# Peptides against a protein of PDB entry 8BZL, part 87

Target 1, 228 residues: chain A of PDB entry 8BZL
Amino acid sequence: SYDRAITVFSPDGHLFQVEYAQEAVKKGSTAVGVRGRDIVVLGVEKKSVAKLQDERTVRKICALDDNVCMAFAGLTADARIVINRARVECQSHRLTVEDPVTVEYITRYIASLKQRYTQSNGRRPFGISALIVGFDFDGTPRLYQTDPSGTYHAWKANAIGRGAKSVREFLEKNYTDEAIETDDLTIKLVIKALLEVVQSGGKNIELAVMRRDQSLKILNPEEIEKYV
Target 2, 242 residues: chain B of PDB entry 8BZL
Amino acid sequence: SRRYDSRTTIFSPEGRLYQVEYAMEAIGHAGTCLGILANDGVLLAAERRNIHKLLDEVFFSEKIYKLNEDMACSVAGITSDANVLTNELRLIAQRYLLQYQEPIPCEQLVTALCDIKQAYTQFGGKRPFGVSLLYIGWDKHYGFQLYQSDPSGNYGGWKATCIGNNSAAAVSMLKQDYKEGEMTLKSALALAIKVLNKTMDVSKLSAEKVEIATLTRENGKTVIRVLKQKEVEQLIKKHEEE

## One batch from the design tools (peptide; made by RFdiffusion4, then SolubleMPNN)

Design b1_p13_5_s4 (from b1_p13_5, 5 letters changed)
Fold by OpenDDE base, seed 2:
Structure b1_p13_5_s4 (fold): chain B 228 residues (1-228), chain C 242 residues (1-242), chain A 13 residues (1-13)
Amino acid sequence: as target 1 above (228 residues)
Amino acid sequence: as target 2 above (242 residues)
Amino acid sequence: SSYAAPLIEELLP
């Protein structure tokens, strides 16, 4: 009977499975998100796509809806489950409320899902953190982060995964109003931040940009190199 | 360490899912399976280990399974687990066909099974499936396709890949010899024989120990064909002459 | 209520 309780409190009040899930996230590829004035940008460290792997199947940035996209660090299979659930919720919201989700709404949904998996018997936590970016219907750019515990916060800029500490330190120093004054500068900031931990330049970066009233754009390697 | 070994769906202090890793290790001891994508088709080649003289029915294919008219898979790992998963793949494909009156796209079938695999790594009371799969298929969206999935529920598309025994060495050989954009099914078959000859734990490669299936398009229809032993013998002979 | 692992059939759409 007791073997069904996966996430339990330790005698000293720790949720070890949540903490261990955080360790799984730290082993994941680095992801960075930055909120600009009228743009949101996600960047992810490309693990060297194994020679002969189809790059199409290794995307780490995905759309949740027309106005929301997500990057993650940690277990890819876990992330797929979260993404699918979030996509369904986004569509459901459009049908029932007749408006797209706010970025906060879908973040809260994802966070609640994660939290439930920390409290449900017979389920382990999701081994993922996520950066969720997009635009609210009023045109406000948003960036949120979620972790395995189901906590979430709004950010100007943040990073998750293996190189997150170094990237955050860079962002803390370099995120200024001047650095995000234009869309191009914001993109450049994300690339520079990732280059703190990514070797071999722009070839190992996946970058996605969402502008107000525009669809998610995944930049090709050539476009990324222009900012390097 | 032992405490994490006995529980199927928990993180280690280092953030590892040991049961998934152990399942992958078990697959490493299974017979070699490889897949190669060509411009004009896709193939699976698998090691046949169970050659017992007393086996009454020469199963045309021990390790290669037809899933529907447009897809096949090869399995490495626990046979019983493989049977469950291959049956599930067939069911998913049939349900889709019935619902939408068109064949399921290849990647959708792969992802559907991968979500099941993932669930068995997250929900308590279940162990991961001790199976990796290679999928070959054709659909109208992406044409010929090759996928690999593992016990974690992760998957990827490939031009060429290998699972099972000596898979790492096989992948290295494939990386060296695979010519992107120039791979014909004929050349892919030759490459498959070359790689199997080097990676199989056999003194001499024989047709009885190798299963090969090809997936091609003929007159707007997918054709899945298991090569006859004589055809495999000819491929081996050709390799030995080179 | 202990959530039992879903059966494969329950995970099918």
Scores: peptide ipSAE 0.005, ipTM 0.724, DockQ to the pose 0.028
Fold by OpenDDE base, seed 4:
Structure b1_p13_5_s4 (fold): chain B 228 residues (1-228), chain C 242 residues (1-242), chain A 13 residues (1-13)
Amino acid sequence: as target 1 above (228 residues)
Amino acid sequence: as target 2 above (242 residues)
Amino acid sequence: SSYAAPLIEELLP
């Protein structure tokens, strides 16, 4: 039987391939996003890079445009496809509309792409969730999440991947206006949240920061250790 | 479980792509290929299983393919799938050269093929490619490079790695013996022979069963060279004397 | 070439 990948409803109304794609996300490394006042921060769990592996090629945080970054949990190869499509759309938008995308716009684009892969014959869902952060052209910081189903929502803070539940519980308890009063406090909040699930301290965390009117900055391990 | 194993490009209840995992398992039975990055070059060493008794010298590489002037690859897995992918790599590299009037960066070529591999894991009516590749190259951005890609479309850069039969054991040996920052091409060649001698299921390593290619820079140009059988014999002999 | 892998664009409906 030519088993075409078809996402179909079960008798009880479930889309099993979407649910199973969500299970693939839960096996992924943990990612966290936090929106501050004038900063957005992404943090990702670094799995122990094999001694002979080039760390440069293991990136879980990527820029989609100058004003938008994305972290993901799940299948790395699937994520690369989504990232490439999103980058093309960001550039296309700049050319056609003469303005950079809003964070909501590019999130909606990614969400629509994912949704189509849940409904199109001969396609399986993407095995990824994404945290998308950035600044709108008016300087407003934004954080969005997408899942394999193609749903998306705006968040103050959120997490995805294997440790997401514990990280979210921490954020629900500790995300206050006081906790994000400064850029440094916001960064500390992300690090503390990741430390709930990451063993062996700051060496196993990748952290990216985007401030208003600034480019994405990836923090080095020494910079991360200063916040611990 | 069986229902998900028979269907291409679908998730299991556990979020696994069994067809991709099975493709990786098939590669585990293929001939061993290893790559080692040195300060002054990069090499591929591959097991040759087809020995033509009538050939005095191996004039062709069975497992190592030149992609362009700056890159080569080695393949472990299904030969027919390998031929398709190596041809595609060459086409991608040529199209880039025509479009931009410069050689394609190494990682971009690897990524382009990996996107194709990924597509064969996501679109119905296709099976994953039963092939892993090692890529060696040089570009102006990162210098000498070594990459590995698998049937999932995932890839990574490496200082040393191995694919195919006994790859796990080979990687373990490479981790033990690879000296970071001090690896010369000469020492890398010696290490390649050492690892192959232990990982190949042969009583005695012979030059006819091993293909080695080196990528170096001479006078601002990339030089890709397949070692002659006599050179490989000398490397094996040197290893046996140690 | 008859031996070329299809491009992603060809796989997208």
Scores: peptide ipSAE 0.008, ipTM 0.613, DockQ to the pose 0.034; fails the geometry check
Fold by OpenDDE base, seed 3:
Structure b1_p13_5_s4 (fold): chain B 228 residues (1-228), chain C 242 residues (1-242), chain A 13 residues (1-13)
Amino acid sequence: as target 1 above (228 residues)
Amino acid sequence: as target 2 above (242 residues)
Amino acid sequence: SSYAAPLIEELLP
């Protein structure tokens, strides 16, 4: 039965289904995340929404909790499953521990979920990478990245999706303490990074900002254009 | 036969578990990790491969995990699998502490995880974990201890051992240079640097590419310490001068 | 092929 051999080791030690899931992520729209001093910023490229599609339904940035948000690249349907599970966990944690999750905690939860789907023969890996940003209860800004394998790391800045290589190269050159000295500079850094791979300027960028002790704010196109 | 390569937890006609062997192959491509037992402590030394400018400051070792107050481990293989197993180790240790009001003995913790690993090689619908672990610890029963476990669920206690890339060559070097009964933590650290310098696929060993943790006993308490980069630099420098 | 690396010395039998 083909159902028993979904994610198995090759003779040379590769998990091809995980690698193929990573290829699916590389075909996804680009997302970038940057951690500033007192701000976290997520940016995503907007795919040309078909004229008849409601732009509101194609959100690649979502809140997991009041203090945590996520951007993803890859399969949208897979992302919904992960997002829903993460939201339930965030709520459960608040009820049981009486504190919001740390960004690391919820990242680890998501990573563990993804990993389990790489180890069950009856399941394929999730075809998504995610950038998870937010604030811990102590006010520390955090950025994490997860991939289809369930690996996760903390980052100062990172990118996922089609343009991730170019965006990362830009960030490696331009991410400095001076470049993130202010909230506005941090936002500008994200926009500049996305513009390396996004055509037609700010109209094709979705940007979300979370400042210390503030809720997630999605910037409108006019606000984005002020930074470009 | 190719037919058994895709079946996760069955024997080949020759009695081989190919998925376990292939998991071991995956570990062979992982960064090198060493463990050395000394008279006055035990250490882990691991290759650090994840050197990215945009990584957040590593508050915790990439390859070395604290399990409880008396134990730590290092991992070679799939990072995501490692994270799951290290979390499970922590949970097992905590459950034992709660149940018995004493720390779990080192070997019991290792065995408990090995049973889980073994189950993933025997029961359908699961693949083996692509991870080998080195465990360092102290308990009142055996004192300082070093263990190795692999994807099969097999484990053993060692005076010195290596997992990951070039592990066979490393073990050979350890056999040559390990002095039974005379190994101090200081000499063990020097030996670790010597072996890593020869087994890591790097032109020159640098402190940024090596993580070292020591486990010692001070005033009746276990102390687990990750060496600072400067300390590792000094060890490398000392080795280069010899 | 034994999964075991060549034994230096086992701590436990």
Scores: peptide ipSAE 0.008, ipTM 0.512, DockQ to the pose 0.028; fails the geometry check

Design b1_p13_5_s4 (from b1_p13_5, 5 letters changed)
Fold by OpenDDE base, seed 5:
Structure b1_p13_5_s4 (fold): chain B 228 residues (1-228), chain C 242 residues (1-242), chain A 13 residues (1-13)
Amino acid sequence: as target 1 above (228 residues)
Amino acid sequence: as target 2 above (242 residues)
Amino acid sequence: SSYAAPLIEELLP
């Protein structure tokens, strides 16, 4: 019975459903995140949206709160569930604690949610990885990654999705203090990293920038082309 | 038979809990963690596998966690499961402190978590936690203590033990070299390096790949300290010179 | 930073 899709251990000690969820992530569009000095930048590969799809509905970068945004790779439907839960938690936190969430806090919330779906009967893991960026109240820029297992880590830079390996290799080579010295250089770094795997230049890149004490800004294609 | 392997933790015809055994197998693939009890302290030593240049330098011990002022633990197995369990340990310890106005005894904290682990082996719709833990602590009842727990919810006190990759070989080495009644923290640290050097699947032991924490008593207070990389380098160097 | 995992009581049936 397919109804008993329980994440169970294999004889060799593997959680196959989690591993298969990670494979679903690897099939997803590439996303990259970079933490600068006073900026966080997310970039995502634009899939050729079918000409008939409203570009507004396929946003892979979304705000969770005024100070936090997320990009994901993997199953879009799964991502919607996670995003909605995270948004509710961000609002709840503001109401109960009277302060916005830290980037770590909301990352842990998302990670915990994912982990529970790896250990609950009748539920499969979420088929998504996420890059979560933002600013803590003290103005510190943060970047976190989560995977289908519910594991999370803080990063200076990272990538997820089908082109993640190549993008990470680029970032490992090119992420330096000099490369992130300015906001513009940080943005350029993200664009260059994505161009390792994205064909046809800036038209196929979605880029979002969050600066200290500023709201999320999604760059238009013309703005992106200025950095190329 | 495959039927018992793919369902909720149930007994096989042979009376085995295969999901628990398979969870233990998962732990065997994790990095090595050692615990050694000394007369004047207790230590944890753990393999650090995820050294990535792009990690944010938040030198969080990947595998060693402070639980309260008197206890720490190390983990082997699934990281996300470990995070859940370590958080629960902290919550249990804090609730006890609030209720009784004294720190939770070490064994009681271990037992409380073990009951949770056991429940995840017995209740329908849950899988075992794919995590083993080593606990180090001090309390007024038993002094310095070292415990190990596994996915089944079983635990035991130890003078020295190992979990994770090559744990059986490590335990054998510990049995040979552990000197009962004469173990100082200094000698325990040296022993930990010796065992890790032989059991880690690395060509050369480096300080970047090893995390060590010590728990001692100073002026009637527990001190939990994670060794700095330079200190670990010195320990490795000393071992190479012997 | 304390990992905030759901209370196991919420996870037990």
Scores: peptide ipSAE 0.007, ipTM 0.513, DockQ to the pose 0.116; fails the geometry check

Design b1_p13_6_s1 (from b1_p13_6, 8 letters changed)
Fold by OpenDDE base, seed 3:
Structure b1_p13_6_s1 (fold): chain B 228 residues (1-228), chain C 242 residues (1-242), chain A 13 residues (1-13)
Amino acid sequence: as target 1 above (228 residues)
Amino acid sequence: as target 2 above (242 residues)
Amino acid sequence: AERRERIRERLFE
């Protein structure tokens, strides 16, 4: 059966395992990314943390380097592998090239990694999509998305995961130059977008903000409520 | 969906990893393991199911394994898989110690094994490990810690949690009785006995059927101790008197 | 059924 083969094309040209990995992504919590003028914002649907769970170990947004962060949707264990590989590459690049990675560079690296897992015998695709945001060394904000196939594109705004369709529809209607004119407006846009699919407001949202020449900041629930 | 049951490391049309799910379900039938974090220590309590009169009593613990001087784990699932994973944990910890001249941080050891578990869900010719683990440890970064990992390679930190048989009921009980910030090791031990008494399918809880290990700090050193049968009996007796 | 659902949820958390 072609649908069971990891690295085989179907007669109609489909890579079923890649498509099925994309279905796995849709089971993941929703993530949204928005590029502002001088800010990049990631928002993720936060599932209710179990009462006895340590919140420290539940992170859906992570730094890849000082200038790059990532959110993902899909298999958490798969994401950890990709994140670790990306972090190593970021450090390696700093050592070998003596400059931090561009957001495009690290996205391409991740995409290439994913692509190899779609073509290598005995490996299944990664069950994750990622939103990668950050600043290039020239101060330009960037947002990229990558999928299980290893494809990647630059975006102004995008969403991944189970609520991605609704969030994207919202962003398509509401993403304007006016809506991202300020950092605060950009953050509000992300929150409003997530609220299309997340119930109970700020308690179920994790937000990360990276401003130009600043490190990644994870907003606390109180800070998020100020934007709601 | 049954057509994907026989293949490992592949996605179903709906994006599921059936073999991972089945491994996790199988663990639900294994002996119960509890972990509880206290202010002054952390403990593991595990159900001992294999009480055979002919077993050589040489093994101090069936379900609880010392990993290094600062960490121990308890396992629910396939024994052979558990042996492989616990051995790997020990090797990882020792290699780290050799390389860095300091003990491996608790979370780093957990993640290293979780990466191995994940690999067995992604690389062809392999099946998921049929094992969930609870980890207890101390390090200079976060102090006392409790972690749980499953066949997927996912993990999390916990104040208290349970794996194996009746784990959902146990977790519910822990949520009700666990007092954040006020948990002493003594109270944690009592809570462990309480939960095990209700979750184990035994008419009467016996010290022979329970393994308990505590991890504490004494004089700036980590002490991992498996409770003696008499100590466990006393804990059970105290519970019965309440 | 609830248990199976919880298992699935854990994979994608």
Scores: peptide ipSAE 0.325, ipTM 0.808, DockQ to the pose 0.804; fails the geometry check
Fold by OpenDDE base, seed 5:
Formats: C-alpha cells, structure tokens, sequence
Structure b1_p13_6_s1 (fold): chain B 228 residues (1-228), chain C 242 residues (1-242), chain A 13 residues (1-13)
C-alpha cells in the first residue's frame, strides 16, 4: 500500500516513488559525460528521428548557460522543467552575484529542486537523471550527475540511461590519464563508450564539446565520423 | 499494473506513468487529424464526426481552432479538455502580445502549453489532459511550422504528421508520399485527401466529414482560411479521378 | 501491443 502514496517511506525505509523514478531513467536514451584536461564532452544516443520530424525540436543536450550544459535520461517533459528552472537560476546568479555559476552550484540547485519534489505530498519525483558539465570561472572542467532523489556527485566520467551499465563498465576500464591527454582523445573516448550500446556508428550519436573559454559546440555527423 | 493506474499520476514499479499512457490511448480513438507543411503554406485536415442535421448550420470548425492571427490548431481527444487547452493557448498568446508588443513565436506558444500539460502529469490531484494537438503557424523566425504535442507535455516539429484514429497508418502513408522540398500547398491538400480517404473509418469520403484549414502568407500577412465545403468536394473529386 | 509500445517510447523521447 505504501508504494501507492506519493513520496512516503515504506516500512523497510524505502522511498518507492524515488526508486520507481530511477527505473524511468533507465528507460531513457543513454547519455555519457567525460571530463578531460581542458575539455568536457557529452554524448547521447540519438534515437532515429522520424523521417518527417524536425530535428531542431529534438535535442537531448541543452545549454544552461555559456559555461554549463547538461544531458539527461528519462522523461523529456520533466527535463524541460528542470532545464528552464536551471537557466533562470543561472541568469539570476549572474545578475545578483555578478559571476556565472560554478558547475557545482547549479548542480546543487538542480539537486535541491529534485529533492523537494521527493518530499512534497502533492508532487511526484522528477523522472530524470542529468549529467551536468562545464567550466568554473577559474577554468576548471567539471562533471556532475544528479538522479531523481536529489543526490549529486562529481565524476571523472559517467553514464545514465538504458545503456549506462555497459558504458560505465567501458569507462572504468578505459578512462586513464593517457586516454584524456588531448581533446581529440577525450572525444574519441566518449564515442567509443557510446558505441558499446549504440548500433550503426556515428549517425546515431549526438556529441557536444565544451572547451575552456569556448562556447558549447554540437558536432555535426561529419565531424563525429572523423573520430570513428 | 492496476495498482498504479487508477489514481493520481505516479510512477509504477517499472517507471511507467499509466495515466499518461491511458490518455494517449484514448486519443487513438478520436477522429483523425493530420498536418502537412508545404513550402508555401501549412494545412490541417481533420475528421468531422458530429454530422447531426440538428446542429445549427453555423458550422464552426469543430476541430480546428484559430489561436491568433498567425497560428491555428487541431485537436484529437476529449472535447472538454481541448476547449480548456485552446482557451489557454489564446490567453498565453494574448499575454505575450501585450507584454512584448509582438506575436508570440510558434514554438514558444507550444512549449508554454506543454509545460502546463506536464504539470498535470506531475502534481497531485491532477489528471493528464486527454488531448493531442497539431499546431500550424507562421513566425518571422522559422516561417511556416507544424508541431505536435501530447498529454505528457512532449512536443515536436514536423513536416507532416497525424494524430487520432489510425494515426500510425496515416504517418506511414505520409512518409511514403511526402516529398521534401517539393511540397506545394496544392500537393499537400491532395495528399491530405489521399491519406484521409484511406485512414478514416468511412465507406466514402465526403466533404461534410472533413475540415481543412490552410495557413498562407499574402502581402506580408498570415491568412488562415477554412476551406469551404465546395472546395473540399473538388479536392475529393479530383482524388477520385486519379 | 505495438501501439502501447509506441506510446511508451514517446514518453522518453
């Protein structure tokens, strides 16, 4: 009976709605993030856009600010809400503090938002995990992950979504200082990691890179093929 | 599964939102609506099911709604829910116009409504809207546009798409016959009739059972026009001759 | 069954 109520503890101490939201994340397309030396890279599994669908409206990697972007796995509509709230906070921070947010700050903000949705009787948890990457104002590359519970951690590399286990296993084996020595090697690492779960090569991968003091760049399919 | 499908939208153990799925299932039983983007315009075609002789002949478009001077939509699903959402769309568009002294961009209007739809899937005491919408519009940013939204709050832009009854079959037909970059409004109208003729559960397609609206640009102004019955009859006749 | 699967897939697009 407790698993029917919005965000209540079970007798054994579980928050079933949070756990079930985590199951929703596992149904989402795979996303991977890797922190390099002077680069952060996000890759996502691109589900084949329907032939008649406008690709412009299908984006899984979103900028939160000039120095921060995120990928998500899970419910797309939920993600849009989180993204919008995060964007507003990034702008607010710039206005009030006169500096861009740190990646940790905006991650903590998103995490806190998610946590609040796990404690209100009138709300269900967000059905999303997010990989948040960017650069702090000191030029340090950062990668964070959040889940439906509102937990967050810093990572060197991580993956979320349906293929996350396989991608993480690959990253655990292949993430070395040598593997991220250059920007190109870091990009290759992300592509190779995604290819563990994505069939048919670069056509089904969306890749975004952010370098120090540069804007988010979405790679086109031709650019991705150079790394394959 | 039944344990999580009868109450406020919550996650199932498998991470499913059954109330949203059921709302989408309900839309599958609604009358067919299709949209087609052309190089010189965009159109909506919708099945008209309520052909009662006693309906006051002031045939308001049953399923096609003008939202503002630059946008219209078609609805599939629960009529009462559709009325609420179409009114909300109009209000959002007007508020934007008042605030910014320019028409709301098409995608922004769609997104605003989708955020409302999403909220009805996340907040307690609410049920999802049992409605999918097709939006047609023009703005200075992207020109002619076609969007689809569903009860989850998801949306996408399309060159051609279909919602409601037999939508999957309609989409398949559209994929086969839609010629990217070569689609004129005239050819789009012909395609709409072709698809409706095959996907509507009627023995014979008649003009009384089909509503068609076109959105074009004339002299730098958007023109939204609902086709007259005679015009639809001519389109049907032309299709039958081919 | 196919329709239900398509519905589920759309939620995560």
Amino acid sequence: as target 1 above (228 residues)
Amino acid sequence: as target 2 above (242 residues)
Amino acid sequence: AERRERIRERLFE
Scores: peptide ipSAE 0.251, ipTM 0.687, DockQ to the pose 0.863
Fold by OpenDDE base, seed 4:
Structure b1_p13_6_s1 (fold): chain B 228 residues (1-228), chain C 242 residues (1-242), chain A 13 residues (1-13)
Amino acid sequence: as target 1 above (228 residues)
Amino acid sequence: as target 2 above (242 residues)
Amino acid sequence: AERRERIRERLFE
């Protein structure tokens, strides 16, 4: 009975719907984020896009603002709702505060949104985790992760989704100052990390790069193959 | 309070939304709907299952709905849910037109409805819509477009796709025969008939059992046309001769 | 079984 109640604690203090939402995230495609020195990189496992599907409509990495982008794992429809609200908040912040959001600010906003959906009897939790990357106004690269509970933390590198454990294990071993010394090495690290769970090379990887004072760039398959 | 929890789509221990999955399963038993994008147009083809002799023949299309001057959709699933969603699509499109004095972009209309669908999977006291939709349209941004949406609120753009009964087999056939970049509306119509002939659970494909609509551009205007029965008969005949 | 799996996959795309 407790597992069916959205906002009721179990006798042992668990919020089952939040935990189950975390299980939903594990069914999502793998996403990885890495913070370099002057670069942030997001990589996502491309599920074999159906031959007849329009690739334009299948984006797993999206911009929230000019200085912030997000990858997610879990329920795609839930992600769209979060993305839209985050985008609105980014624009609102620009209008009211006259500055772009910090990566931490927008992460906190998303986290707060998620948390509210864990505390209302009329709402289920969001079935998504997100990796949020970008640059603060001072040029500092940032990487944050959010989960269905509304918790968030800053990371040097992290992964979410079905292959997250293997990717994290790889990153724990291979994330060094030397491995992120250059932009190219940072990109290579992300690709290598994804290759732990993705079969056959650059065709199955979506990669996005944001450098200081530059817009988000999505690498094409040919560009990705240069780093393999 | 507990009464609303029992009617809310909730996660299973494995992180599944069973009510959404069950809604999608129900759609798998609905009549087949096909969409095919061509260079010079886009089409919908839908199975007509309810041929009742007492039905007023005035129903030009049971499963294909005009949304505005630039968009149409077909539905697989619960008819009552379809009526609600198609009405909502029309309202969204009209509100946009009034506000911006231009037609709503195709994808924006699709996403607006998908947000509604998603909400019915997340908010208490609601059930998922038991409906998948195919959308065809034209706008100045992307030209001819084909979209598919499901009860989860997910959507995608397609060159060709199928929903409803035997959709997997239909999609497989479309993948084999769809020629990217070379698809004319004429060839798309022929392909639609070919696929329906193989996927419909009928002994013989007849024009009475198939609804087809095309969306084209003529003199800078979008034209949505439901094919006449005679036209569909000709398409079927042509296929039988090949 | 395959159909159910396809449904599940579509939710998490």
Scores: peptide ipSAE 0.345, ipTM 0.819, DockQ to the pose 0.841; fails the geometry check

Design b1_p13_6_s1 (from b1_p13_6, 8 letters changed)
Fold by OpenDDE base, seed 2:
Structure b1_p13_6_s1 (fold): chain B 228 residues (1-228), chain C 242 residues (1-242), chain A 13 residues (1-13)
Amino acid sequence: as target 1 above (228 residues)
Amino acid sequence: as target 2 above (242 residues)
Amino acid sequence: AERRERIRERLFE
């Protein structure tokens, strides 16, 4: 029996399952990414962790490789699948090409994976958007975004999830060369952007920083408060 | 009737492939793309809709893609589908080059992709690609060429054509103004601006909203170039002065 | 309606 197609065109030419997946992303907590001069910063809204839940298991920011990290908004279970596939590809690339992936390469891989799930029988689209940041081997900082459709673009700054509109509006007004002149200013910009939508200040923000030739660093709450 | 709307590869009682029709309907909502064949070159002119201040200045043409040294294409429809198809075109072209030690003829590249598109309309469990393409190219067999393909896997060669939003009106204008045998690249560029100015749902045509690529031959080599914003501004200015 | 008819014609060309 041929499995029923899940993602089909409507009479007016819409892919409703893709559009609905985009709505699922909007239900996710907010994530923001900013590219500085020599730094990339990801910030996410912390959901209230249920009492007795291990905080270690609730991460919205993850490393894909030593030079690439990702934040997502939408379905957490879907994100795990994408993250695992991306990690495997990063390692495979190191083995076959003998170099780390570029940020664009791994973004394209993820985008292609998402696109296939919009065109495969018996499969629904992934209900996630992702911000992918990192450094290319030449030391260039990169920021990419993917959505459920499998589209991707490079950004100076962007946001995804529930509060994305407000955060983007803030970034459009405040992202300047002066605002990202230093690493500290770039971090401050991300925090200020998230504070537009996050209640109760710095305690509900998770921040990750990657500098050139350095590993992903998750900032402690005390470190975040210094920028507030 | 609705039973056939949700199945990708089944004919209706009337012999219609509804999912292919709906894919083509989706393309009608995409930005306008024009192709014009001239005696001394070919061009693509595409509407740029997504202007965001926070986009990285990576000069990637939003809608025009280089396929190889002798071919480029423009896309109308679902961007993610377009990315998959353009990558496939590049792979096909490179595999051919490696196998035969010569560039793939333009029509063969178009046909190869059209076979893939057709397969997605025939084999169960896959939806059609929601993308139409315009191809420009040069080969030693036919010289400068312009092709159009759609989600069904159909294709055709053209002197001038349009895909995307208001494509029917654009084609009508092209039919009126295209002079066979007398079309220079300069005149083709002017015609492209004229048609875009009338078909784009904008009050004023600006260089920020238009991407133009030309394919020419110089010293026995194909040259594909995307026009600079200043060059497009000059073309628009010239049109406004007429 | 007219657009859909044109699309239909293109498919069977």
Scores: peptide ipSAE 0.149, ipTM 0.576, DockQ to the pose 0.103; fails the geometry check

